# Peptides against a protein of PDB entry 5HOI: the designs that were tried, part 25

Target 1, 351 residues: chain A of PDB entry 5HOI
Amino acid sequence: FRYMPFSPAGTPFGFTDRRYLTMNEVGYVSTVKNSEQYSITVSFFDVGRFREYHFEDLFGYDLCFLNEKGTLFGQSKTGQIQYRPHDSIHSNWTKIIPLQAGERITSVAATPVRVIVGTSLGYFRSFNQFGVPFAVEKTSPIVALTAQNYRVFSVHYSQFHGLSYSLSELGTSSKRYYKRECPLPMSLPNINSDMKKDANLDYYNFNPMGIKSLFFSSYGDPCIFGSDNTLLLLSKWRSPEESKWLPILDSNMEIWKMSGGKETTDIHVWPLALAYDTLNCILVKGKHIWPEFPLPLPSEMEIRMPVFVKSKLLEENKAILNKKNEIGADTEAEEGEEDKEIQIPVSMAAE

## One batch from the design tools (peptide; aimed at target 1 E341)

Design b1_p14_4 (made by RFdiffusion4)
Pose (drawn by RFdiffusion4):
Structure b1_p14_4 (pose): chain A 322 residues (1-190, 198-318, 341-351), chain P 14 residues (1-14)
Amino acid sequence: FRYMPFSPAGTPFGFTDRRYLTMNEVGYVSTVKNSEQYSITVSFFDVGRFREYHFEDLFGYDLCFLNEKGTLFGQSKTGQIQYRPHDSIHSNWTKIIPLQAGERITSVAATPVRVIVGTSLGYFRSFNQFGVPFAVEKTSPIVALTAQNYRVFSVHYSQFHGLSYSLSELGTSSKRYYKRECPLPMSLPNDANLDYYNFNPMGIKSLFFSSYGDPCIFGSDNTLLLLSKWRSPEESKWLPILDSNMEIWKMSGGKETTDIHVWPLALAYDTLNCILVKGKHIWPEFPLPLPSEMEIRMPVFVKSKLLEENKEIQIPVSMAAE
Amino acid sequence: KVPSDFPKLMELLE
């Protein structure tokens, strides 16, 4: 099996010379093939706070993670990473991650206080926001990483357990695991979208902490999974809280559509900030549309019963209250 | 139209 470089809400090149590196509630990072180099553009949705800028990529960064304080870039092959703070007060710093034979950097993540690099051999290298290393840890092969403040949500893969996840906190003292390689019941992919699933074999469209600090993941099944009760290991449950396919179906008047797709950015309490993509492909294009907001709904709506009540999709009060 | 499911989700999270 070949591990692929993962970034939250990243898009493939397809038949173009540009794609999105990473995408969330803060903004979007795109890269354009420029003869022999790349042109990286860092954009923001709150235009008033941060200024959109661009720079020339002489290395070919294919890994990226965005937070409110800076942008982290990474190269899956050479192992070079660069953290660019949004404000000009703080300097950019660059480090090169040691990589063994065939070892690839599979995912990177950054917070205002932590920088995380994961490799295909299971190396977990953590730094502060300035590049000072804390500890190097060996874990299962990492395929996806996201972080919030001091906490890290890592998704692992092997040939035995399949997909597993770890939830840990990088405290000032030492590292503490909340959950260590527990089952991750995300649906795996099972065509026009072949380009995407080569770029992202797991179908993990994005993963992120919620606005209130709960781990979330959005697989190829277009269902938002939220980790409940992660503080108590014996009570941990993955809850499906939004069937985005059902919502587009309800808002489209019960019509099956093959051109409307959801691209996850982040979860804010009960609202999924996303990009509504119109077209044959399931990933967004250029220019990027304005973010949409989709309220979460428990998957308790049956299509056949909704069609009877309407004879937008009107929902029976008895069912809506449930 | 439809009430928020977020209180129900908060109950499951507790």

Design b1_p14_4_s1 (made by RFdiffusion4, then SolubleMPNN; from b1_p14_4, 6 letters changed)
Fold by OpenDDE base, seed 3:
Structure b1_p14_4_s1 (fold): chain B 351 residues (1-351), chain A 14 residues (1-14)
Amino acid sequence: as target 1 above (351 residues)
Amino acid sequence: SVPSYLPKILELLS
């Protein structure tokens, strides 16, 4: 196992000179290799609210976190971090995070009020938005971070215990835990089944945890989207005894339903955010499970608990067929086989 | 109800 730098919805270079460092509901950050340098562009979906900007990166930033107030960059090997406010009112700042031999920054997060750095040795470092340090805590090795306001969702990995998560609040005087290194019920990428396609191997080498993204919902609930393309939401996290992960969207199942029960291998969901009851995402067509360039417009997918009830699937399929007919989509006239067993793909039936 | 993203999936399937 190798600790790799993680950023929410970041993409690999693959065979190209460009990739997305991160993307979410605010926008997307791209980097282009230019000899020994990189050109970084910070782009926004709300072009009326924000102005796109770019700069030359001499450090080779491989970590990024975008929020409504600025962008945090990090270099996993050198420990350099940079915060760039979107507004010119506040100055950019740079800091070196002290790293031990072989230690890497594995993830960074930033809110308008906090900056968080996590490492492969489990150092959790917190700062204010101006880079003033609060504390250093030793945890299990951190593989992913996200943050909203004062709250931090951290994912940890141990070779002995697998994946765990923490949910904490970084107040002014103290860190509070709502969850502390609790088991995370997320499947890791299956090297044997998924690695048959070169594109999946490239992605696995970039992100061996298969965490496509993690974020807080608009309601402040921790969300994670793994290699299984299932959106997990941590419900009732304020009540330790009642807290549970909910599979609120199986995106493979939803694509399968919309496709009329056909196996599709070239449509992929790339998660951005959860806004109310909709997953904001990029719908990707192609060989790669990640968006390429140019970035497609975001789409919204209504969240719904996976339902394996045959009667409900038949009702949904009938509604989809009726809607296809209304839109004038070529419904091949499979009207006649009412009794075609909806074969749930073996991949979805085996969980 | 039919999901709002159905037209976009159909566009990507064509």
Scores: peptide ipSAE 0.464, ipTM 0.933, DockQ to the pose 0.056
OpenDDE base, seeds 1, 2, 4, 5: peptide ipSAE 0.458, 0.457, 0.458, 0.461; ipTM 0.932, 0.932, 0.932, 0.933

Design b1_p14_4_s2 (made by RFdiffusion4, then SolubleMPNN; from b1_p14_4, 6 letters changed)
Fold by OpenDDE base, seed 2:
Parts: C-alpha cells; structure tokens; sequence
Structure b1_p14_4_s2 (fold): chain B 351 residues (1-351), chain A 14 residues (1-14)
C-alpha cells in the first residue's frame, strides 16, 4: 500500500496530458501538463453564477478541493497549499505545511470557513479560510477528507485495522467528535477481480483505496462512494448508538435497470454529490471508469437501496412474458429478436 | 428538517 494524494472525484492522467484534480456539484478542476508546468482551469456547472478561470501552476498541484467560494490546492510532497477565491475581491494566499521526512499531504478540504489538511502520518491541521491555524491533532493516517461548513468527514487507514472514519465539528475554540476513528464498512478494491481489467489498474495505482468520492449530502450527512460503486450514507450520526451506514444506491444495479436488464461494461457512474434524494453524477461511457475530456453533462440518479435481486427480476419478467404469450397465442409470433428490454415495473421504478 | 430521502429509505426498509 502507498499513500497517494486524494481529491474528491479526481481522475488519473492515464495516457493523456490532462486530468481532473477534483469535481463535485459546483464544478470541476482540470490540469494540463505543459512541458515543465501545468495549466489549471476551474470550471463551473452554473455558468450564470460563476466565471471559469485558469492559471499557470509552477508547483504541480496534485491535491484539490472546490467549494462555492474558492478552490484549495495542495502539493503532496512539498507541503505547499494555495487557496484561490473565485471572486477577485479576496486575495489568494499560500502556506507551506511542515512535513516530516517521508510525510505527504494525502488530502485537503475547504469550506467558506475552514481549511483542513490531512497527512500520511495522521497530522490533522485546521485553519480558517484565511490560512490562520487553529490546531494540529495527531490521528491515524488520513487518506481522504471532505468538509461542509464546520464539519469534517475524514477517512483513515491503518495497516493493522484497515479503514476507519471520523466525523468532527471544528468550532472556534475546539474540535468536537461525533465519530472518532470508527470502522468504515466500505469494500476495498479486490486486486484479483478488479485488476483483471487492465483499464482499472491505472486507476487503482492512482487511488489504491478505490474511493471515487466522498462528500456531505445537501442535508449534511457524510457520503462515500467506493470501488464497489455503492453509495454509502452515514445515518443518525448525531446519536452515536443509532449511527449506521446505509447503502442508499447500488449504481451498478441502477445502470443495469437503465439498460433494460442488459449487462453493460462500458457505462460507469462517476459520483459528484448527493442533492436531496438524487445522486449527481457523470455517466461515463467508454473503457475507463472515470470521465475523460470533454466532461459529459451531469446526470441525476435517484437513490434506491439495493433490495432487488437481478435473478428474481429476470424470472418475474420471464413469467410476465409467458403469461402475455398464453393470452395472445392467436397472433403470429414474429420472432423479431427485438432487444427484450426488461420492462422494469413502474412500481419498482417509483418505489 | 428531516432529510427528504429518509422517508424513502425507511419505506424501502419496511
């Protein structure tokens, strides 16, 4: 295992000169290799609210977090961070995070009120939006961060205990934990099954935890989307004893439904955000499980717990077809090999 | 406010 710089929904370069540093509901940040430098573009989905901008990156930023007020950049090896407000009224600021020998910034997050830096040694560093430090805490090694307002969702990795998570609130005077290094029941990438597809090897080398993204829902619930393409939501986190992870969407099942029950290997869900009861995502068509250039328009996928079994749905549809054929037996069976779209009952599409 | 998805998740669990 190697600690890699993580950004929400970030993509690898692959065989290209370009990648997405991060993307979410606000927009997407791309970087292009230009000889010894990079050109970074900050693009937005709401073009009426925000104006796209770009700048030359001489540092090689490999960490990014986008919010409605600005973009945080980080360089995992040097410890440099930069915050760039979207509005020109506020100045950009830079800071060097002190790193020990071999330490890396693994993740960064920013809200309109907080900046958070997590490291491979488990240093959790908090700042205000102006880069004024609040505290340094030593935790288990941090592999991913997201934040909303004053809340931080952190994912930790230990070689002894696997994945854990914390949920904390960064008040003015103190950090409060709602959850502290609790087990995270997310499936890790299976080297033997997932790596058999050569196209995925490059992705898991880029992101060895397979965390495609993590975010807070519009209601402020922690969400994580792993390599199994299941969206997990942390429910009831305010009540420690009642807190549970809910598998609120199997995106592979939803793609299978959307394809009329055909096994598709060329359509992939790339998560952006959870807005109310819909997953904002990019539907990726192609060989790679991540979006390429140009970025497709975002799609909405309604959340559904994976309560249905494909085999049962296939059997039920076969039984419905057989009953229709028993009633309609007098009209010529034109054996048109018409693509037998599994009619997913509208009730199973509405519930 | 109760998240709008919570009723739906509860209906799917019932």
Amino acid sequence: as target 1 above (351 residues)
Amino acid sequence: SVPSYLPKILELLA
Scores: peptide ipSAE 0.013, ipTM 0.465, DockQ to the pose 0.146
OpenDDE base, seeds 1, 3, 4, 5: peptide ipSAE 0.011, 0.010, 0.013, 0.008; ipTM 0.460, 0.444, 0.464, 0.452; seed 4 fails the geometry check

Design b1_p14_4_s3 (made by RFdiffusion4, then SolubleMPNN; from b1_p14_4, 8 letters changed)
Fold by OpenDDE base, seed 3:
Structure b1_p14_4_s3 (fold): chain B 351 residues (1-351), chain A 14 residues (1-14)
Amino acid sequence: as target 1 above (351 residues)
Amino acid sequence: SVPSYLPEILKLLS
């Protein structure tokens, strides 16, 4: 196992000179290799609210976190971090995170009020938005971070215990835990089944945890989207005994339903955010499971608890067929086989 | 109900 730098919805270079460092509901950060340098562009979906900007990166930033107030960059090997406010009112700042031999920054997060750095040795470092340090805590190895306001969702990995998560609040005087290194019920990428396609191997080498993204919902609930393309939401996290992960959207199942029960291998959901009851995402067509260039416009997918009830699936399929007919989509008139067993793909039936 | 994103998926399937 190798700790790799993680950024929410970041993409690999693949065979190209460009990739997305991160993307979310605010926008997307791209980097282009230019000899020994990189050109970084910070782009926004709300072009009326924000102005796109770019700069030359001499450090080779491989970590990024975008929020409504600025962008945090990090270099996993050198420990360099940079915060760039979107507004010119506040100055950029740079800091070196002290790293031990072989230690890497594995993830960074930033809110308008906090900066968080996590490492492969489990150092959790917190700062204010101006880079003033609060504390250093030793945890299990950190593989992913996200943050909203004062709250931090951290994913940890142990070779002995697998994936765990923490949910904490970084107040002014103290860190509070709502969850502390609790088991995370997320499947890791299956090397044997998924690696048959070169594109999946490239992505696995970039992100061996298969965490496509993690974020807080608009309601402040931790969300994670793994290699299984299922959106998990942590419900009732304020009540330790009642807290549970909910599979609120199986995106493979939803694509399968929309496709009329046909296996599709070239449509992929790339998660950005959860806004109310909708997953903001990029619908990707192609060989790669990640968006290429140019970035498609974001789409919204309504969250739907997976339902394996045959009668409900038949009702949904009938509703989809009726809607296809209304839109004038070529419904090949398979009117006649009402009794075609909806074969749930073996991948969805085996869980 | 039919999801709102159905037309987008259909466009990607064409």
Scores: peptide ipSAE 0.477, ipTM 0.938, DockQ to the pose 0.036
OpenDDE base, seeds 1, 2, 4, 5: peptide ipSAE 0.477, 0.476, 0.475, 0.476; ipTM 0.937, 0.937, 0.937, 0.938

Design b1_p14_4_s4 (made by RFdiffusion4, then SolubleMPNN; from b1_p14_4, 6 letters changed)
Fold by OpenDDE base, seed 4:
Structure b1_p14_4_s4 (fold): chain B 351 residues (1-351), chain A 14 residues (1-14)
Amino acid sequence: as target 1 above (351 residues)
Amino acid sequence: SVPSYLPKIQELLS
């Protein structure tokens, strides 16, 4: 295992000269290799609110976080970070994060009021939006960060304890924990089963935790989307005893339902954000589980808890088909069992 | 408004 730079919904280069550094509900940041340099483009979904911009990157930024006020960049090995406000009235700033030997910046996050840097040694560094430091805290190794306003959702990895998470608030005077290194019930990628497809190997080499993205919902709830394509939401986090992870969407199940119960291996959900009861996502068609270039337009997917079992739906549909055959319609259409569109009961479509 | 996933999944499945 090695710590890799993580950015929300970031994509690998694969066999290409380009990748997405990050994407969310605000937009997407791409980087293109140009010899020893990179060209970075910051693009927005709301083209009326924001103007696309680009710049030459001489540092090879491999970390990124986009928000409504600016973009944070980081270089995992050198410790360089840069914040670029979208508004030209505000100045860009650059800082070097001191790194120990072998330490890497593993994730960065930025809000309009905070900048957060997490490292492979578990250094949690907090700054204001102008790069003024508040504190340095030692935690378990940080593998992912996201932030909304003053709130930070951090994912940690320990070889002994697996995945954990923290939920904290970075006030002006102090850090408050709502959750501190609590177990995260997310499945890690199974290297032996999932890597048999060459297309997945590149992704897991890029992102060994399989965390496609993490974000706060519009209600301010921590969300994480893993390699299992399940959206987890942390419910009731303000009540320590009542707090639980809810599997609010199985995207594989939803794609399977929408395909009429056909096994689709070439359609993938790429998560961007959770707005109310809809997952903002990119629907990806192809061999790669991540979006390529050009970026497809976002889609809204309704959240639905996986209450239904695929096997029961298949058994019920087989039972309905068998009953139709017993009622004596001699229509010999031996259309192969594999191509029969599964009628999803209307009751299962409406809830 | 972001387009619904339903039409796009149908377009991807066709």
Scores: peptide ipSAE 0.023, ipTM 0.567, DockQ to the pose 0.035
OpenDDE base, seeds 1, 2, 3, 5: peptide ipSAE 0.021, 0.021, 0.019, 0.021; ipTM 0.562, 0.544, 0.540, 0.572; seed 2 fails the geometry check

Design b1_p14_5 (made by RFdiffusion4)
Pose (drawn by RFdiffusion4):
Structure b1_p14_5 (pose): chain A 322 residues (1-190, 198-318, 341-351), chain P 14 residues (1-14)
Amino acid sequence: FRYMPFSPAGTPFGFTDRRYLTMNEVGYVSTVKNSEQYSITVSFFDVGRFREYHFEDLFGYDLCFLNEKGTLFGQSKTGQIQYRPHDSIHSNWTKIIPLQAGERITSVAATPVRVIVGTSLGYFRSFNQFGVPFAVEKTSPIVALTAQNYRVFSVHYSQFHGLSYSLSELGTSSKRYYKRECPLPMSLPNDANLDYYNFNPMGIKSLFFSSYGDPCIFGSDNTLLLLSKWRSPEESKWLPILDSNMEIWKMSGGKETTDIHVWPLALAYDTLNCILVKGKHIWPEFPLPLPSEMEIRMPVFVKSKLLEENKEIQIPVSMAAE
Amino acid sequence: SEELYEKVKKRLNE
């Protein structure tokens, strides 16, 4: 099996010279093939706070993670990473991650206080926001990483367990695991979208902590999974809280559509900030549309019953209250 | 469909 470089909400090149590296509630990072180099553009949705800028990529970064304080870039092959703070007060710093034979950097993540690099051999290298290393850890092969403040949500893969996740906190003292390689019941992919699933074999469209600090993941099944009771290991449950396919179906008047797709950015309490993609492909294009907000709904709505009540989709009060 | 797309877009921006 070949591990692929993962970034939250990243898009493939397809038949173009540009794609999105990473995408969330802060903004979007795109890269354009420029003859022999690349042109990286860092954009923001709150235009008033941060200024959109661009720079020339002489290395070919294919890994990226965006937070409110800076942008982290990474190269899956050479192992070079660069953290660019949004404000000009703080300097950019660059490090090169040691990589063994065939070892690839599979995912990177950054917070205002931590920088995380994961490799295909299971190396977990953590730094502060300035590049000072804390500890090098060996874990299962990492395929996806996201972090919030001091906490890290990592997704692992092997030939035995399949897809597992670890939830840990990088405290000032030492590293503490909340959950260590527990089952991750995310649906795996089972065509026009072939380009995407070569770029992202797991179908993990994005994963992120919620605005209130709960781990979330958005697989190829277009269902938002939230980790409940992660503080108590014996009570941990993955709860499906939004069937985005059902919502587009309800808002489209019960019509089956093959051109409307959801691209996850982040979860804010009960609202999924996303990009509504219209077209044959399931990933967003250029220019990027304005973010949309989709309220979460428990998957308790049956299409056949909803069609009877309407004879937008009107929902029976008895069913809506449930 | 374009009409369905604009309908869904309007709903999500409400």

Design b1_p14_5_s1 (made by RFdiffusion4, then SolubleMPNN; from b1_p14_5, 8 letters changed)
Fold by OpenDDE base, seed 5:
Structure b1_p14_5_s1 (fold): chain B 351 residues (1-351), chain A 14 residues (1-14)
Amino acid sequence: as target 1 above (351 residues)
Amino acid sequence: DDELYEKILSKLLK
């Protein structure tokens, strides 16, 4: 296992000179390799609220976090971080994070009030939005970070314990834990099954944990989207004893449903954010599980708890078709209607 | 399949 730099919804270069460093509900950050340099572009979905900007990157930033106020960049090996406010009124700042021998920055996060840096040795470093340090804490090795306001969702990896998570609040005086290194019930990428396609090998070399993204919902709940294409939401995290991970969406099941029950391997969901009851995502077409260039427009997928089994739905549909044929309903055999959409029962909305 | 992609995309909210 190798610790790789993680950014929410970041894409690999693959066979190209360009990739997305990060993307979310605010926008997307792309980088293009130009010889020994990189050109970074920060683009926004709300073009009325924000102006796209670009700059030359001489450092090779491989970490990024985008929020409504600015973009945080990081270089995993050198420990350089840069914060760029979207508003020209605020100055950019750069800082070097001290790294030990072999230590890497594995993830960065930024809110309008906090900057967080996590490392492969489990150093958790917190700053204000101006790069003034608050604290350094030693945790289990950090593999992913996201933050909203003062709250931080961190994912940790141990060779002995697998994935764990923490949920913390970075107040002015102290860090409060709501959850501290609790087991994360996310499936890791299955090397033997998932890597049979060359396109998946490049992605898992880029992101060995298979965490496509992590974010806070609009309600402030931690969300994670793994290699199994299931969206997990941490429910009731304010009540430590009642807190549970909910599988609120199986995106492969939803694609299968929307396809009329066709198995496809060239349509993928790429997660951006969870807004209310909808997953903001990119519907990706092609062999790669990640979006290429140009970026397709975002789409919203309604969240639905995976309560149905494909085999049962197929059996029920066959039974309905057989009953219709027995009743002698003149189904005009229009030869073209092989694509009879599976009637899927209305899933109960999660209360 | 382009048709399948457009079919799925049409069922998503924009």
Scores: peptide ipSAE 0.535, ipTM 0.945, DockQ to the pose 0.770
OpenDDE base, seeds 1, 2, 3, 4: peptide ipSAE 0.490, 0.497, 0.529, 0.521; ipTM 0.933, 0.935, 0.944, 0.942

Design b1_p14_5_s2 (made by RFdiffusion4, then SolubleMPNN; from b1_p14_5, 7 letters changed)
Fold by OpenDDE base, seed 5:
Order: sequence, then structure tokens, then C-alpha cells
Structure b1_p14_5_s2 (fold): chain B 351 residues (1-351), chain A 14 residues (1-14)
Amino acid sequence: as target 1 above (351 residues)
Amino acid sequence: SDELYEQIKEKLLK
């Protein structure tokens, strides 16, 4: 096993001189190899809100995170990071992360208020949006990061325990954990069965964990999309005892249904984001499971959540929105106790 | 096939 640099929905070079460093609902970052240099382009889906920009990369950035305010770049071996605001009014900044011998930056994340760096030795480094450091914490080895506002979703790997995850909030003075290194029930890529196709071996060498992407939903729930093409959502993460991973979409099954039950071995879903009840994704055609150049337009795949899970998530999200609105209004609304255990009928487990 | 890809893509745009 080797720790590789991870970026959300990043693609390998394969046999080409170009790849995507990252992509999400905001846009996509591409890099082209020019001899010993790279040319980076930051492109956006909302061309009315953002202007595309490019620059020469002399460092060979292999880590990237895109948000609505800027792009964070990182070099996994040297420890260099750069933040580039999309607005030219704000200055770029560069910093070197101190690395031990053989340590690598494995993932980076950025929000409008936080920058996070994770390493192969499990150093978790937090900064503000201007690169001012808050803290350094030692965790299990970090393999992936994403962040929304002050919240961080981190994936960890141990050779003995497999995958774990943490969900934390980076306040001004302290880090709060909602979940700390809990088991992550995601399937790892099967080297023996899936590696019979050369294209799968190339992707495995780029991303040994098979994590195609991780993000927060529009409701602020942690999501992960693995090598099995199943979208997992962390439900009830505010209640530690009730928190569970929900398989909210099997994208292979949805493609198969949409085909009318035909063979779909050359059609793949590439995840971007979860917005409400829709997976924003790239529908990929070809031998490679990742998008090539030019990037196809994004598509929306409806999440067919079981009615009971959809209603409960909508009620929990409405109750969270109402609690956020009611913390602005002093009205004593009575806590009605109706914990009705919704018995899932056995028939929905067999269709 | 190209036809199957475009058929699936058209269903995702609705």
C-alpha cells in the first residue's frame, strides 16, 4: 500500500499529458504537462458568476480543492500549498508545510473561513483563509479531506483497522468532534477481481482507496462515493448513538434501469456534489471510469430514497432549519415526544 | 454504445 495525494473527483493522467486535479458543483481544475512545467486552468460551470483563469505551475501541484471563493493547491512531496482567490482584489498566498522524512500531504481542503492539510503520518493542520495557523493535531493517517464552512469530514486509514472517519467543527479557539475515528463501512477496491482490466489498475495506482469523491450535501451531511459506485450519506450525525451511513444511491443500478436492462460496461457515473435529492455528476462514456477531455456537461441523477428515509431526513432538516430560525425568536414551543418507531415493511428489502 | 449513452443522458436532463 502507498499513500497517494487525494483530491475530490480528481482524475489520473493515464496515457495523456492532461488531467483534472479536482471537480465539484462550482467547477473543475485541469492541469496540462508542458515539459518540466504545468499549465493550470480553473474553470467554472456558472460562467456568469465566475471568470475562468489560468497560470503556470512550476511546482507540479498534485492536490487541489475548489470552493466558491478560491482554489487551494498543494504539492504532496515538497509540502508547498498555495491559495488563489477567484476575485483578483484578494492576494494569493503561499506556505511550506513542514514534512518529516517520507511524510506526504495526502489531502487538502478549503472553505471561505478555513484551510485544512492532512498527511500520511496523520498530522491534521488547520489555518484561516489567509494561511494563519490555528493548531496541529496528531490523528490516524489521513487519506481524504473535505470541508464546508467550519465543518471537516476526514477519512483515515490503518493497515490493522481499515477505513475510519471523523466529523469535526473548527471553532475560533477549539476543535469539536461529532465523530472521532469511527469505522467507515465503505468497500475497498478488490485487487484480484477488478484489476483484470488495465484501466482499473491505472485508476487503483492513482487512488488505492477507490474514493472517487467526498463532499457535504446541500443540507450539510457528509457524503462519500466509493469504488462500488454507491453514494453513502451520514444521517443523524448530531446524535452520536443514532448516527448511521445510508446507501442513498447505487449508480450502477440506476444506469442499468435507465438502459432498460442492457449491458452498460462503457457508461459510468462520476460524482460532483449532492444538491437536495439529486446527485450532480458527469455521465462518462468509454473504457476509463473517469471523464476525459473535453469535460461533458454535468447531469442530475435523482436519488430514489425510500419514502420513510426521505420524509425523516426532510423532517430532520426542517427541524434543524426551524431551530436555526427559532434561536432568533424566544417562543417556548413544547417538545411533543412522538418517537413513533417507523417499522420498515419486510417487502421493501426484497425488491 | 453511443445511442445507449445519449438515451441515458437524455433521461438525466429531465
Scores: peptide ipSAE 0.489, ipTM 0.933, DockQ to the pose 0.549
OpenDDE base, seeds 1, 2, 3, 4: peptide ipSAE 0.482, 0.461, 0.469, 0.481; ipTM 0.930, 0.926, 0.926, 0.931

Design b1_p14_5_s3 (made by RFdiffusion4, then SolubleMPNN; from b1_p14_5, 7 letters changed)
Fold by OpenDDE base, seed 5:
Structure b1_p14_5_s3 (fold): chain B 351 residues (1-351), chain A 14 residues (1-14)
Amino acid sequence: as target 1 above (351 residues)
Amino acid sequence: DDELYEKIKSKLLK
C-alpha cells in the first residue's frame, strides 16, 4: 500500500497528458502537462455566476479542492499549498506545510472559512481562509478530507484496523468531534477481482482506497462513494448512539435497472455531489470508470435504497413472461427479446 | 453501446 494524493472525484492521467484534479457541483479543475510544467484550468457548471480561469503551474499540483469561493491546490511531496479565490478582489496566497521525511499531504479541503490539510502521518492542520493556522492535531493517517462550512469529514487508514472516519467541527476556539476515528463500513478495492480489467489498474494505482469522492450533502450529512459504486450517507451523526451509514444508492443496480436488465461494463457513474434526494454525477461512457475530455454534462440520479436482488427480479420476470405466453396473448410486437425492460414491482417505488 | 448510454441518460432526471 502507498499513500497517494486524494482529491474529490479526481481522475488519473492514464495514457493522456491531461486529467481532472477535482470535480464537484461547483465545477471541475483540469490540468494539462506541458513538458515539465502544467496548465491548470478552473471551470464552472454555472457559467453565469463564475468565470473560467487558467494559470501556469510550475509546482505540479496533485491535490485540489473546489468550493464556491475559491480553489485550494496542494503538492503532496513538497507540502506547498495555494488558495486562489474565484473573485479577483481577494488575493491568492501560498504556504509551505512542513513535512517530515517520507510524509506526504494526502488530502486538502477548503470552505469559505477553513482550510484543512491532512497527511500520511496523520497530521491534521487547520487554517482560516487566509492561511492563518489554528491548530495541528495528530490522528491516524489521513487518506481523504472534505469540508462544509466549519465541519470536516476525514477518512483515516490503519494497516491493522482498515478504514475509519471522523466528523469534526472547527470552531474559533476548539475542535469538536461528533465522531472520532469510528469504523467506516466501506469495502476496499478487491485487487484480484476488480483489477482484472487493465482500465481499472490505472485508477487503483492513482487511488488505492477506491474512494471516488466524498462530500457533504445539501443537508450537511457526510457522504462517501467507494469502488463498489455505492453511495453511503452518515445519518443521525448528531446523536452518537443513533448514527449509522445508509447505502442510499447502488449506482450499478440503478444502471442495470435503467438498461432494462442488461449487464454493461462501458457505462459508469462518476459522483459529484448529493443535492436533496439526487446524486449529481457524470454518466461516463467507455472502458474507463472516470470521465475523459471533454467532460459530459452532469446528470441527476434519484437516490434509492438497494432493496432488490437481481436474481429474484430476473426469475419473477421470466415467470411473468411464461404466464403471458400460456394465456395466448397474440401481441404481434416483434420487439426483440433483448429490449424487454425488466418490470420493477411498483410496490417498492413508493417507499 | 451508444444507444444504451442514451437510453440510460434519458431516464435520469437531468
Scores: peptide ipSAE 0.553, ipTM 0.950, DockQ to the pose 0.768
OpenDDE base, seeds 1, 2, 3, 4: peptide ipSAE 0.550, 0.553, 0.548, 0.551; ipTM 0.950, 0.950, 0.948, 0.949

Design b1_p14_5_s4 (made by RFdiffusion4, then SolubleMPNN; from b1_p14_5, 6 letters changed)
Fold by OpenDDE base, seed 5:
Structure b1_p14_5_s4 (fold): chain B 351 residues (1-351), chain A 14 residues (1-14)
Amino acid sequence: as target 1 above (351 residues)
Amino acid sequence: DDELYEKIKKKLLS
């Protein structure tokens, strides 16, 4: 295992000179390698609200976090971070994070009011939006960060305990924990089964935790999307005893349902954000599980608790088709391709 | 399958 720089929905270079550093509901940040330099472009989905901008990166930023007010960049090895406001009225700032020998910045997050840096040694560093430090805390090794307003969702890794998470609030005077290094019930990538395709090996080498993204929902709930393509939401986190992870979407199951029960390996969901009851995502076509260039338009996928078993649905549909064929022997009606779709029982709306 | 991708994409835009 090696600590790699993590950014939400970041993509590897693969066999190309370009990748996405990060993407979410606000937009996407791309980098293109040009000799010893990089050209970074910050693009937005709301082109009426924001203007695309680019700059030359001499440092090789491998960490990124995009929000509605600016973009945070980081270099995992050197400890350099840069914050670039989207508004030209506000100045860019750069800072060096002190790193120990072999320590790396593993993740960065930024909100309009906070900047957070997490490291492979578990240093959690907090700043205001102007790069003024608040505190340094020692935690378990940080592998991923996201933040919304004053709240931080951190994912930690231990060789002994696997994945854990923390949920904290960074007030003006102190850090409050809602959850502190609690077990995270997310499956790690299975090296032996899933990596039979070269494309999956490239992605694993880029992101060995298989965390495709993590974000806060529009309601302020921590969300994580793992290598199993399941969206987990932390419910009731304000009540420590009642807090639970909910598998609110199996995106592989939803693709399978929408395909009419066809197994496919060339269609993938790439998570951006959870807005209300919809996963904002990129529907990816091809061998790679991540979006290529140009970026497809975002799609919305309704959240649905995975309550159905594929085998049972296939058996039920075969039984329905057999009954239709026993009744319908006399009408050569060209029943269109619509009748081959798996009838999905109406999901009980979670009250 | 391009047709399957466009079918799924259409269902996610509806």
Scores: peptide ipSAE 0.434, ipTM 0.927, DockQ to the pose 0.880
OpenDDE base, seeds 1, 2, 3, 4: peptide ipSAE 0.428, 0.431, 0.432, 0.433; ipTM 0.927, 0.926, 0.927, 0.927

